# Peptides against a protein of PDB entry 3OGK: the designs that were tried, part 110

Target 1, 307 residues: chain A of PDB entry 3OGK
Amino acid sequence: ATPDRLSRRFPNLRSLKLKGKPRAAMFNLIPENWGGYVTPWVTEISNNLRQLKSVHFRRMIVSDLDLDRLAKARADDLETLKLDKCSGFTTDGLLSIVTHCRKIKTLLMEESSFSEKDGKWLHELAQHNTSLEVLNFYMTEFAKISPKDLETIARNCRSLVSVKVGDFEILELVGFFKAAANLEEFCGGSLNEDIGMPEKYMNLVFPRKLCRLGLSYMGPNEMPILFPFAAQIRKLDLLYALLETEDHCTLIQKCPNLEVLETRNVIGDRGLEVLAQYCKQLKRLRIERGADEQGMEDEEGLVSQRG

## One batch from the design tools (peptide; made by RFdiffusion4, then SolubleMPNN)

Design b1_p18_8_s2 (from b1_p18_8, 10 letters changed)
Fold by OpenDDE base, seed 1:
Structure b1_p18_8_s2 (fold): chain B 307 residues (1-307), chain A 18 residues (1-18)
Amino acid sequence: as target 1 above (307 residues)
Amino acid sequence: RLSRFELREMSIRAELRA
């Protein structure tokens, strides 16, 4: 489809999702120009799609100018912006979005590649937004944003239910978790093992409604922090956890209400057996091949035809 | 210790080879 054809056929369009060409690998591992440019679409949105409240760009090239134009065109009418595996923009573009779209409910940059200039975009979001429900910059590398701004967002946005972040030290998010009273989903962060302080995360308090979780770099020493609320967990993202087969078995046994599991091949046939035994409500299972399989001498760490 | 980016990359590569 072309932008002009879309607007002519659907002038009252509320939601638009544009997908670049399918890719077999991570977007950042493929030439950035492989995706389509959003520019002609943003132009059409600005001129002819006046009721558009949700925009989802997937695997596309997005410039700061594109974001600025979109932001100004839709302003507070924009409820959802998803830059899903996109590239070509900087944090200046994000700043424009949050400056002009102050009632945005969903902001996603998951797996997007961008140039980070500063942390102003998150600060601006924290200062002015009270509508945010979903914030997702999972699988990104922000080094200049402040956990304090995330805490402020949690305090001000009562409807905040899902937050996925990059490599924040989890202990820096204590204030955020305390403020995010209605948070149901959290992914990301960074659990950093300290042999000298094995219990440094044991006093971590999670939001009471948390039921979808993916803590990055969670190992067996940190895993027990989930046990007090494991029974309420409905979704686990273990793709980036540092759990072995037996650790998977231990955790899965404690999650009888698990509906969605994403993990690596390390779960093994044994883990799958345990999953089948204890997780009767499971709806979706994603198993990816991971680094674990490269060095494993133990066949139990692999998913076979048996599983 | 592998980063989550490295883990993801390795996962994708493994999937492509299968």
Scores: peptide ipSAE 0.028, ipTM 0.617, DockQ to the pose 0.692
Fold by OpenDDE base, seed 3:
Structure b1_p18_8_s2 (fold): chain B 307 residues (1-307), chain A 18 residues (1-18)
Amino acid sequence: as target 1 above (307 residues)
Amino acid sequence: RLSRFELREMSIRAELRA
């Protein structure tokens, strides 16, 4: 469909999702400037889609100008913006969004590539937004944003239920977790092993409603921090955990209410058997191939036809 | 150890080849 045809047919459209570049466009497999531009759609949104409150761009080229135009066109009516695996913008574009869309509820930049100029966008969000429910910059590399701003967001946004972040040191998020009283989902962060302080994460306190979780780089030494609330875990993202097959088995046995599992083929047939045995409420299972498994000697770290 | 990005990249490459 074209923007013009869509607006003529559905002038009262509330939600729009666009898909552009193929998967191969990521990670420099093809030129970055190949794919769909959001510009014509943003123009149409500004002119003719006056009730649009949710925008999802997936694998699109998005410029700061596009974001600025979108922000000003929809302003406080924009409730959801998802820049899913997009490219072409900087943090200035994000700043425009959070400055003009003061009542935004969902802001996602998951797996997007961008130029980071500063951390002002998150600071602005922290200072003025009280509506945020979902914040997701999972699989991104922000170096100039402050964990303190994330904490402020948690304090001010009482409906904040899902937060996915990049490589924040988990200990820097202690204040955030304390403030995020209604948080149900958290993904990302960075667990960093310290040989001299093996229990440095043991006293980490998670929000009491947390039930969807994915801690990056979680190894077997850190895994026990989940045990006190493992029974309430409904969704687990282990794609970026550093768990072997046996570790998977250990954790899965402690999550009888697990509904969604995402992991790598390191779970193995044994892990799948344990999953079937202990997780009777499982609804969805995603298994990806992992690069770290290429040289593994353990045959149990592979999923076969038995699984 | 591999970063999250490296792990994801390898997974995507594998899917494209399949």
Scores: peptide ipSAE 0.028, ipTM 0.624, DockQ to the pose 0.560; fails the geometry check
Fold by OpenDDE base, seed 2:
Structure b1_p18_8_s2 (fold): chain B 307 residues (1-307), chain A 18 residues (1-18)
Amino acid sequence: as target 1 above (307 residues)
Amino acid sequence: RLSRFELREMSIRAELRA
């Protein structure tokens, strides 16, 4: 499809999703020029798609100029922007988006590759936005943003229900969790094991409505922090947890209302048996090949035809 | 300890080989 053909046929289009070249790898693992450019589409949006409120770019090249043009063209009419596995932009482009689109509800940069200049974009978002419902920069490397800005966003955006982040130390997000009273979903962060402080995270207080969760680097020592509310968990992302087969069994037994599970092959046939026994509401199961496949000696940590 | 990026990369490589 071409941009001009789309606008001629659907001048009142409100939602647009564009997919670039198919790839399995993240943009940061391949050349930045690998994929389609959004430029001709942004031009068409600016000129002819004046009712567009939702934009989703997947696996495309997006420049700061593209983001700036989009931001100015749609302004407060833009409700959703998803830069899904995109590349080519810097945090200046993100700053333009949050500066001009102050009523944005969904902002996603999951698995995007970018140049980080500063943390101003998140600060600007914190200072001026009260509409945000979904914030997702999962599987990204923002080193210059402040957890305090995330807390401010939670305080000001009362409809904030889903937040996925990079490698924030979880203890730095205590204020965020306290402020995010309506949060239902959280993914990311960083649980850092401290042998000298085994109960480092035991007193963490999570939002009361939290039911979709994926804590990065969660090991068996940290896992008990979930037990007080495990019965209300509906979705678990364990792809980047550090749980063995027995740990999976322990956690799954405590989550009888689990609907979605994403994990690695380490769950094994035993974990699948426990899952079948205790999680009668399961709707979706994703078992991904992970680091565990290389050199896995535990037969129980393998999913076979039995499972 | 492997980062989530390293875990993801290994997973992708495994899928490509399958």
Scores: peptide ipSAE 0.028, ipTM 0.635, DockQ to the pose 0.682
Fold by OpenDDE base, seed 5:
Structure b1_p18_8_s2 (fold): chain B 307 residues (1-307), chain A 18 residues (1-18)
Amino acid sequence: as target 1 above (307 residues)
Amino acid sequence: RLSRFELREMSIRAELRA
């Protein structure tokens, strides 16, 4: 479909999702003119799609100018912006979005590639937004944003239910977790082992409603921090956890209400058996191949056709 | 220790080879 055809057919469109090249192309040299630019669409949105409140770009090239134009065109009418695996923008573009779209409810940049200039965008969001429900910059590399701004967002946005972040040290998010009283989902962060302080994370307090969780680099030593509320966990993202097969079995047995599991092949047939035995409410299972497949000498770490 | 990005990259590569 072309932008002009879409606007002509659906001038009152509320939601738009655009998809660029498939994942396989992300690792190849992207030709300069492969057709994955959002610019023509942003132009059309600005001119002809005046009721659009939700925009989802997936694997598209997005410039700061595109974001600025979109921000100014939709302003407080924009409720959802998802830059899903996009590239081409900087934090200046994000700053424009949060400056002009002060009623935004969902802001996603998951797996997007960008140039980071500063942390002003998150600070601006913290200072002025009270509407945010979903914030997601999972699998991104922000180094200049402040966990204090995230805490401020949690304090000011009472409807905040889902937050996914990059490489924040989990202990820096203690204030955030305390403030985020209605948070149901959290993914990301960084658990860092300290040989000199093995109980480093044992006093971590999670929001009471937390039921969807994916802690990056969680190993067997940190896993027990989940046990007090494991029975209320409905979704686990273990893709970036550092758990072996037996660790999976231990955790799964403690999560009888698990509905969604995402993990690597390390779960093995044994883990799948345990999953089937203890998680009767399971609705979705995703198993990906990971780096640990090359190192696992044990047959238990492989999912076979029998699992 | 592999970073989450390295883990993700390896997973994607495995999907492409399958």
Scores: peptide ipSAE 0.071, ipTM 0.691, DockQ to the pose 0.650; fails the geometry check

Design b1_p18_8_s3 (from b1_p18_8, 12 letters changed)
Fold by OpenDDE base, seed 3:
Structure b1_p18_8_s3 (fold): chain B 307 residues (1-307), chain A 18 residues (1-18)
Amino acid sequence: as target 1 above (307 residues)
Amino acid sequence: MLSRFELREMSIRAELEE
């Protein structure tokens, strides 16, 4: 479908999701091939899709100019922006979005590639937004944003229910967790083992409603921090956890209400058996191939076709 | 131990093969 055909057929469209070409194909995009660029769609949104409140770009090229145009065109009517695995923009584009779209509820840039100029976009969001429900920059590398701004967002956005971040040291997010009283989902962060301080994370307090969780680099030594609320966990993202098969078994046994599990093949057939035994409410299981298993001779860490 | 980046790249490759 072309942008103009869509707008003519559905002038009152409220939600738009566009999927670009796979990243491998993006290198072959010529300027004449708009299929990978959001520009023609942003133009159409600006001119003809005046009721659009939700935009999801997946694997597309997005420039700062595109973001600026979108921001100004939709302003406070824009409730959702998802830059899913997109590229081509900088933090200036993000700044434009949060400056002009002050009532944005969902802001996602998960797995997007961008140039980071500063942390102003998050600061601006913290200073002016009170509507945010979902903030997701999971699997990104922001180095210039402040955990303090994240804490401010949590204090100001009472409807904040889902936050996914990059590699923040978890201890820097203590203030955030304290402020995020209604948070149900958290993914990301960084757990860093300290041999000299084995208990450094044991006093970490999570939001009371937290039930969807994915802590990056969580190993068996840190895993016990989940045990006090493991029974309320409904979704686990263990893709980036440092858990072996036995660790998976230990954790899964403590999560009887688990509905969604995402992990690597390290869970093994043994882990799947434990999952079947203890997690009767499981709705979705995602198992990805991990490269870490190529070196381990232990047959127990492989999911066989028998599961 | 694989880095987060390596794990991500593996995930992307798996998605492309499907």
Scores: peptide ipSAE 0.017, ipTM 0.505, DockQ to the pose 0.368
Fold by OpenDDE base, seed 2:
Structure b1_p18_8_s3 (fold): chain B 307 residues (1-307), chain A 18 residues (1-18)
Amino acid sequence: as target 1 above (307 residues)
Amino acid sequence: MLSRFELREMSIRAELEE
């Protein structure tokens, strides 16, 4: 499909999702100039798609100029922007988006590769947006953004229900969690084990409605922080957790209302048996296979045809 | 035990193989 053909056939299009050619066009796997460019599509959006409010680019090359043009063309009519596994832009492009699109509800940059110049984009978002519902920069490496801006967003955006972040120290997000009263989903952060302080995270208070969760680098020592609300959990992302087979069994037994589980092969046949026994509402199970299969010495940590 | 960086790399590679 070409941009001009699309606009002629559907001049009143409200939502557009584009997928780039290379499947390998992912975070830090390919050069920034490899893949489909969004430029011709942004040009067409600017000129001919005047009702477009939702844009989703997946595995595409996006420049700051593209983002600036899109931002100015759609302004407050843009409700959703998803830069899903995209590359080629800097935080200046993000700044343009949040500056001109002040009523944006969904902003996603999950697994995108970019050049970080500063944290101004998140600060600008915090200062001016009150509409945000979904913020997702999961599996990104923002080092210059402030947890305080995230807290401000939570305070000002009362409809904020889903937030996925990079490697923020979880203790720096205490203010955010306190402010995010309606938050239902949180993924990311960083749990850093301290052998000298085993209860480092035990007093962490989560939002009362939290039911979809994926804490990065959560080990067995940190896992108990979930136990007070484990029965409320509907979705778990354990892809980046540091849990062994027995840890999976312990946690799963405490989550009888679990509907979605994403984990690695370490769950094993034993973990799957426990899952079947205790999680009767399970709708979706994703088990990632990878390099850990070669390193797993424990037979119980393998999923066989039995499971 | 796998490092956090190794876990991320594994997840990305798994997605490419699907």
Scores: peptide ipSAE 0.019, ipTM 0.512, DockQ to the pose 0.366
Fold by OpenDDE base, seed 1:
Structure b1_p18_8_s3 (fold): chain B 307 residues (1-307), chain A 18 residues (1-18)
Amino acid sequence: as target 1 above (307 residues)
Amino acid sequence: MLSRFELREMSIRAELEE
């Protein structure tokens, strides 16, 4: 498919999703071609796709210039931008997006690789946006953004229902959680175990509607913070949790309404048995196989054909 | 138990296999 053919066939296109080459190409394992760059598509969007509200780039090369052009072309008509596993841009590009697209509802840059210059983009978003519903920079590394801006976003965006972040210290997000009254989904953050302060996180107050959750680096000592609302949890992302097989069993038993579970092979056959026993509403199960296979002394932490 | 670094590496590896 070419950009010009798309616009000719679908001049009233409202939603566009482009998929680049496999991730291997982005890491220079296979040759890249123009099909991996969003530039020709952004040009076509700017010129001929005047009704476009949603743009999803997956595994594409995106420059700051591309983002700037897109931002100016669509402005407040842009409702959704997803930079899904993209690369090639900096936070200047993000700044352009949030500056010009002040009514954006969904902003995603999950697993994208970028150069961080400053935290201005999040600050600008906090200062001017009241429409945001989904903010997702999960599995990214922002060091220069402020949790205060995230709190401001939560306060100003009453329709904010899903937020996924990088490695924010969870205690820095207390104000955010308090402000995000309608939040249903949260992923990311960073739980940092302190042996000298085992109850460091026990006073965390989560939004009342929270039902989709993935806390990064959550260990068995932190896991009890979920117990008061475990019965309302519908989705768990345990990919980055520091839970062993028995910890999985403990948590799963407390989540009878679980619909989606994402975890690692450490859940084991035992965890799968517990899951089958207690989670009758389960719709999707994702198990990542990897490093857990090498480090496990306990064979129960391995998913076999039995499970 | 996996380290934080190992967990991230697993995620990257999973993406490469897609």
Scores: peptide ipSAE 0.018, ipTM 0.522, DockQ to the pose 0.278; fails the geometry check
Fold by OpenDDE base, seed 5:
Structure b1_p18_8_s3 (fold): chain B 307 residues (1-307), chain A 18 residues (1-18)
Amino acid sequence: as target 1 above (307 residues)
Amino acid sequence: MLSRFELREMSIRAELEE
């Protein structure tokens, strides 16, 4: 589809999702006139799609200029922006979005590649936004943003229900969790094992409504922090957990209301059997193949066709 | 058990396969 055809056909479009080429092709094969650029679409949005509230770019090239144009064109009418696996922008572009779109409800940059200049975009969001419901920069590498700004967002945005972050030390998010009273979903962070302080995470207090969870680098020593509320967990993201087959079995048995599980092949046939036995409400199961298939000594860590 | 480096490598590989 072309931008001009879309606007002519649907001048009152409220939601737009664009998909570019696979990410591998974007980084290695960038022709000058590749259809993966959002620029022509942003131009069309700015000129002809005046009712557009939701924009989702997946695997697209997005420049700071594109973001600035989009921000100024939609302003407070923009409710959702998803930069899903996009590239080409810097934090200046993000700053423009949050500066001009002060009523944005969903901001996603999951798995996007960008140049980080500073943490001003998150600070600006924290200072001015009270509408945010979903914030997602999962699997990104921000080093200059402040967990204090995230806490401020949680305090000011009463409808904040889902937050996914990069490699924040979990202990730096204690204030955030306390402030995020209505949070239902959290993914990311970083659990860092400390031999000298094995129980450093045991006093973590999670939001009372938390039911969708994915803690990065969670090992068997940290896993018990979930046990007090495991019965209320409906979704688990274990893709980046450091759990073995038996650890999976232990955790799954404690989550009888689990509806969605995402994990690696390390769950094995044994884990799948346990899952089938204890999780009768399971709706979706995602098992990714990983390098752990080569490292597992026990045959139990492999999902076979029998399972 | 996978290391952090191995997990990161797996993530990169998954992105390349998509």
Scores: peptide ipSAE 0.018, ipTM 0.517, DockQ to the pose 0.240

Design b1_p18_8_s4 (from b1_p18_8, 11 letters changed)
Fold by OpenDDE base, seed 1:
Structure b1_p18_8_s4 (fold): chain B 307 residues (1-307), chain A 18 residues (1-18)
Amino acid sequence: as target 1 above (307 residues)
Amino acid sequence: MPSRFELREMSIAAELAA
């Protein structure tokens, strides 16, 4: 399909999703210039798709100029922008989006690769947006954004229900969690073990409605922080947790209402048996291979045909 | 311990190889 053909056929299009690279392909495993420039699409959106409120670019090349043009063309009519595994832009492009699209509800840049110039985009978002429902920069590397801006967003956006972040130290997000009263989903952050202070995370207070969770680097020592509300957990992302097979079993047994589980092979057949026994509402299971598979000493750390 | 990025890379690589 071409942009011009799309607009001619569907001039009243409200939602557009474009995919620039094959599924399952890693960004770094395929040449980055393997097609997928959004420029012609952004041009067409700007000129002819004036009712478009949702844009999802997946595995595409997006420049700051593209983002700026899109932002100015759609302005407050843009409700959703997903830069899903995209590349080619900087935080200046993000700044343009949040500056001009002040009613944006969903902003995603999960697994995108970009050049970080500053943290102004998140600050601008915090200063002016009250509409956000979903903010997702999961699996990104921001070093210049402030957790205080995230807290401000939580305070100002009453409908904020899902937030996925990069490498924020979880303790820096205490204020955010307190402010995010309606938050249902949180992924990311960074749990950092401290031998000298093993209980440093035990006083974390999570939003009362939290039921979809994926804490990065959560190990068995940190896992107990979930136990008080484990019964209300419906989705777990354990892809980046540091749990062994038995740790999986322990946690799964405490999550009888689990509907979605994403994890690695380390769950093993043992974990899958426990999952089947205790999680009768499970709807989706994703098991990936991970780096830990290579170093696993435990025979149970593998999923076989038994599972 | 591997970073979550490394874990993700390994997972995808394994999927592609399978």
Scores: peptide ipSAE 0.036, ipTM 0.677, DockQ to the pose 0.658
Fold by OpenDDE base, seed 2:
Structure b1_p18_8_s4 (fold): chain B 307 residues (1-307), chain A 18 residues (1-18)
Amino acid sequence: as target 1 above (307 residues)
Amino acid sequence: MPSRFELREMSIAAELAA
């Protein structure tokens, strides 16, 4: 319940996960100044939890000072840091983490809100880290980081298996995909439709082991880029794809080994029928109800009690 | 077209309102 109680009971703790805000609402719907601060926990980690190698903060307030203290206290012993829907820090805090924790394997800041000062943190990571396995800044907005640094990370970190990013233009990631020989999962990016150049993305080459995928803003014109390896896809994130019901049916039919599907209500009863028919290995299905789709008159784009 | 952030916010808002 309290940091001091935790350290007294479990002085040899190796993994810690903290949740600081109500589960009923996502962090971005709650004021940033509301919720738990990680400061007392970081103090306790620094002083009394000297075997801790994995830290997961969810929906908490994290300052640059907190990150700096954590980084210096754990240094190369820190293997995992997840800032999950957190706020209060800047890219200076991230720089401190990657500077001092050079053997970090998992770095996540998915859906976190922060002030971006520069892209130095990713550059530092690219120059010095060879241990990275998971990099995740999905649903974030970095405007000052370089896709070249991401490529360098892929080249240097041969165990890199999962990368989730923000709004990188997919064509800027060609070098990254070529370098990321062992990549199994990719989410994010940005597919930008060009009416004047419909074949804009047709020559994209994905890593050979890629089987978990979520391309943002993928529409029916871009969807065919998946067809050559659709049979090896195990997980699809279509939450931010721009596919209609019929497009879902087309894609699902080509993914017989699909195990996890995340999508919106637009899949409809028809899409669910196709899913049941062709995806016999499906283990998890997530359907979100988008407010944008509630007002649409497309009856096929609705999941009913029959589906 | 809404951004993925807008889509996410709308989906969450709809879920909470239901």
Scores: peptide ipSAE 0.028, ipTM 0.649, DockQ to the pose 0.706; fails the geometry check
Fold by OpenDDE base, seed 5:
Structure b1_p18_8_s4 (fold): chain B 307 residues (1-307), chain A 18 residues (1-18)
Amino acid sequence: as target 1 above (307 residues)
Amino acid sequence: MPSRFELREMSIAAELAA
């Protein structure tokens, strides 16, 4: 499809989703200049799609100029922007988006690759947005953004229900969790094991409505922090947890209301049996084949055709 | 242990090799 054909056929389009690369292709594996530029689409949006409020770019090249044009063209009418596995922009582009789109509800840049100049975009978002419902920069590498800005967002955006972040030290997010009273979903962060302080995370207080969770680098020592509310967990992302088969079994037994589980082969056939026994409300199961399983000592950490 | 980024890359590689 071409941008001009789209606008002619659907001048009142509210939502647009574009895909630039085939499935399983990542920018580190595929040349960056492959997959398609959003530029012609942004031009068409700016000129002819005056009612567009939701934009989703998946695996496309997005420049700062593209983001700036989009931001200025749609302004407060833009409710959703998803830069899903995109590349080519810097944090200046993000700054333009949050500066001009003050009523944005969903901002996603999950698995996008970008040049980080500063943390101003998150600060600007914190200063002016009260509408945000979903913030997702999962699997990104921001180093210059402030946890305090995330806390401010949580305080000001009462409809904030889903937040996915990069490798923030989880203890730096204590203020955020306290402020995010309506948060239902959290993914990311970084749990850093400290042999000298094994209980460093045990007093971490999560939002009371939290039911969808994925803590990065969660090991068996940190896993107990979930136990007080494990019964209310509906979705677990364990793809980046450091749990063995036995740990999976332990956690699964405590999550009788689990509906969605995403994990690696390490769950094993035994883990799947436990899952079937205790999680009767399971709706979706994703088992990803992890190459890291070669280093796992758990002999049961393999899903066979039996499981 | 590998970082979550490394885990992701390994998973993708495994998927592509399958």
Scores: peptide ipSAE 0.029, ipTM 0.656, DockQ to the pose 0.637
Fold by OpenDDE base, seed 3:
Structure b1_p18_8_s4 (fold): chain B 307 residues (1-307), chain A 18 residues (1-18)
Amino acid sequence: as target 1 above (307 residues)
Amino acid sequence: MPSRFELREMSIAAELAA
C-alpha cells in the first residue's frame, strides 16, 4: 500500500512495479499530477529496500532528482529500470542513471515524455556498459542521440537481445545491425519511401537471430525486405506499419511460425482468416482500433464479431 | 499518413469512446 509498509513487510524486495495514472489522463481528463510521484518510493528504496535490483514505474511523474537519487542509491545493483509512459524528467536524469548504474541490463523509457537536452546519456551508456540486454526507447522522439552510439552498444554488449528505438532512419542503423550479432528483437526506426530509389532498403542485412520485429512506417514496397527470414519471425508489431488488409495477408502467409501479432483493425476479417490458416503457432493477437481505417482505400479493413 | 504517435492517440481515443 505505502512505501513504508512495503519495506517493513518485504525488506529483501528485489523487484518493484508501480502504476500511476490511467490512459485517460493523456487527454486532459485527469490532472497531470494525479498519477503520483515516484519521490516517496525512491526515498524508501534508498533507505530501506537495499536489495532492489528491478524498478518499473508506469505512468508516473519522475524528476531528474528522483532518477539521480535512485541511481546513486542502487548503483551497480540496479539491473532493470523501466520508465514506462512516465514524465517529468530530462535526459540529465537518464545520464545519471547510466553513469552510476554501469551494470544495468534493461533500460526502458517507452512512450515517456521528457525534455531532451543532449545525447550524452546514450554516449555514456555506449562508452561504459557491457551488460545491456534490453534497450527500449520506443515511441519516443530523441533528436540528439547518435546511431553510432547504438552501434557501439551493440559491439560492446554481447548479451544485447532486444532494442526498440525511435525515428532513426533504418539505413543509419546498418552498422548497428552488423554489430548486434545476438539481437532477437528490433522495433522502431523509420522507413522513408524514396520514389527515386525504390530499392534503397533491399540490401539491408538484419541480425541472424532476429525473430521479433516491428519496423515503423513499413509499407508494401518495403515489406519484401522481411521475406528472406519471414519463416523465423515469431512476433510482428504492425501497429505502426503502413500495411493495408491485402498487405497483411501477404506478410502473414509468409510467417508460419508467428506466435504474436500486434496490429490495427485494418487487418480485417480477411486478414484474420489468413492468420488462422497459416499461423498455427499463434499465441497472442492484439488488434487496436484506429480511426485512420476510414480513410483507407481498402474497405475490408474491418474486424467483426466473426473474426 | 499519420505518424505512429498519431496512430497511437487515435487508437486510445477509439478505445475510450467504446
Scores: peptide ipSAE 0.029, ipTM 0.672, DockQ to the pose 0.710; fails the geometry check

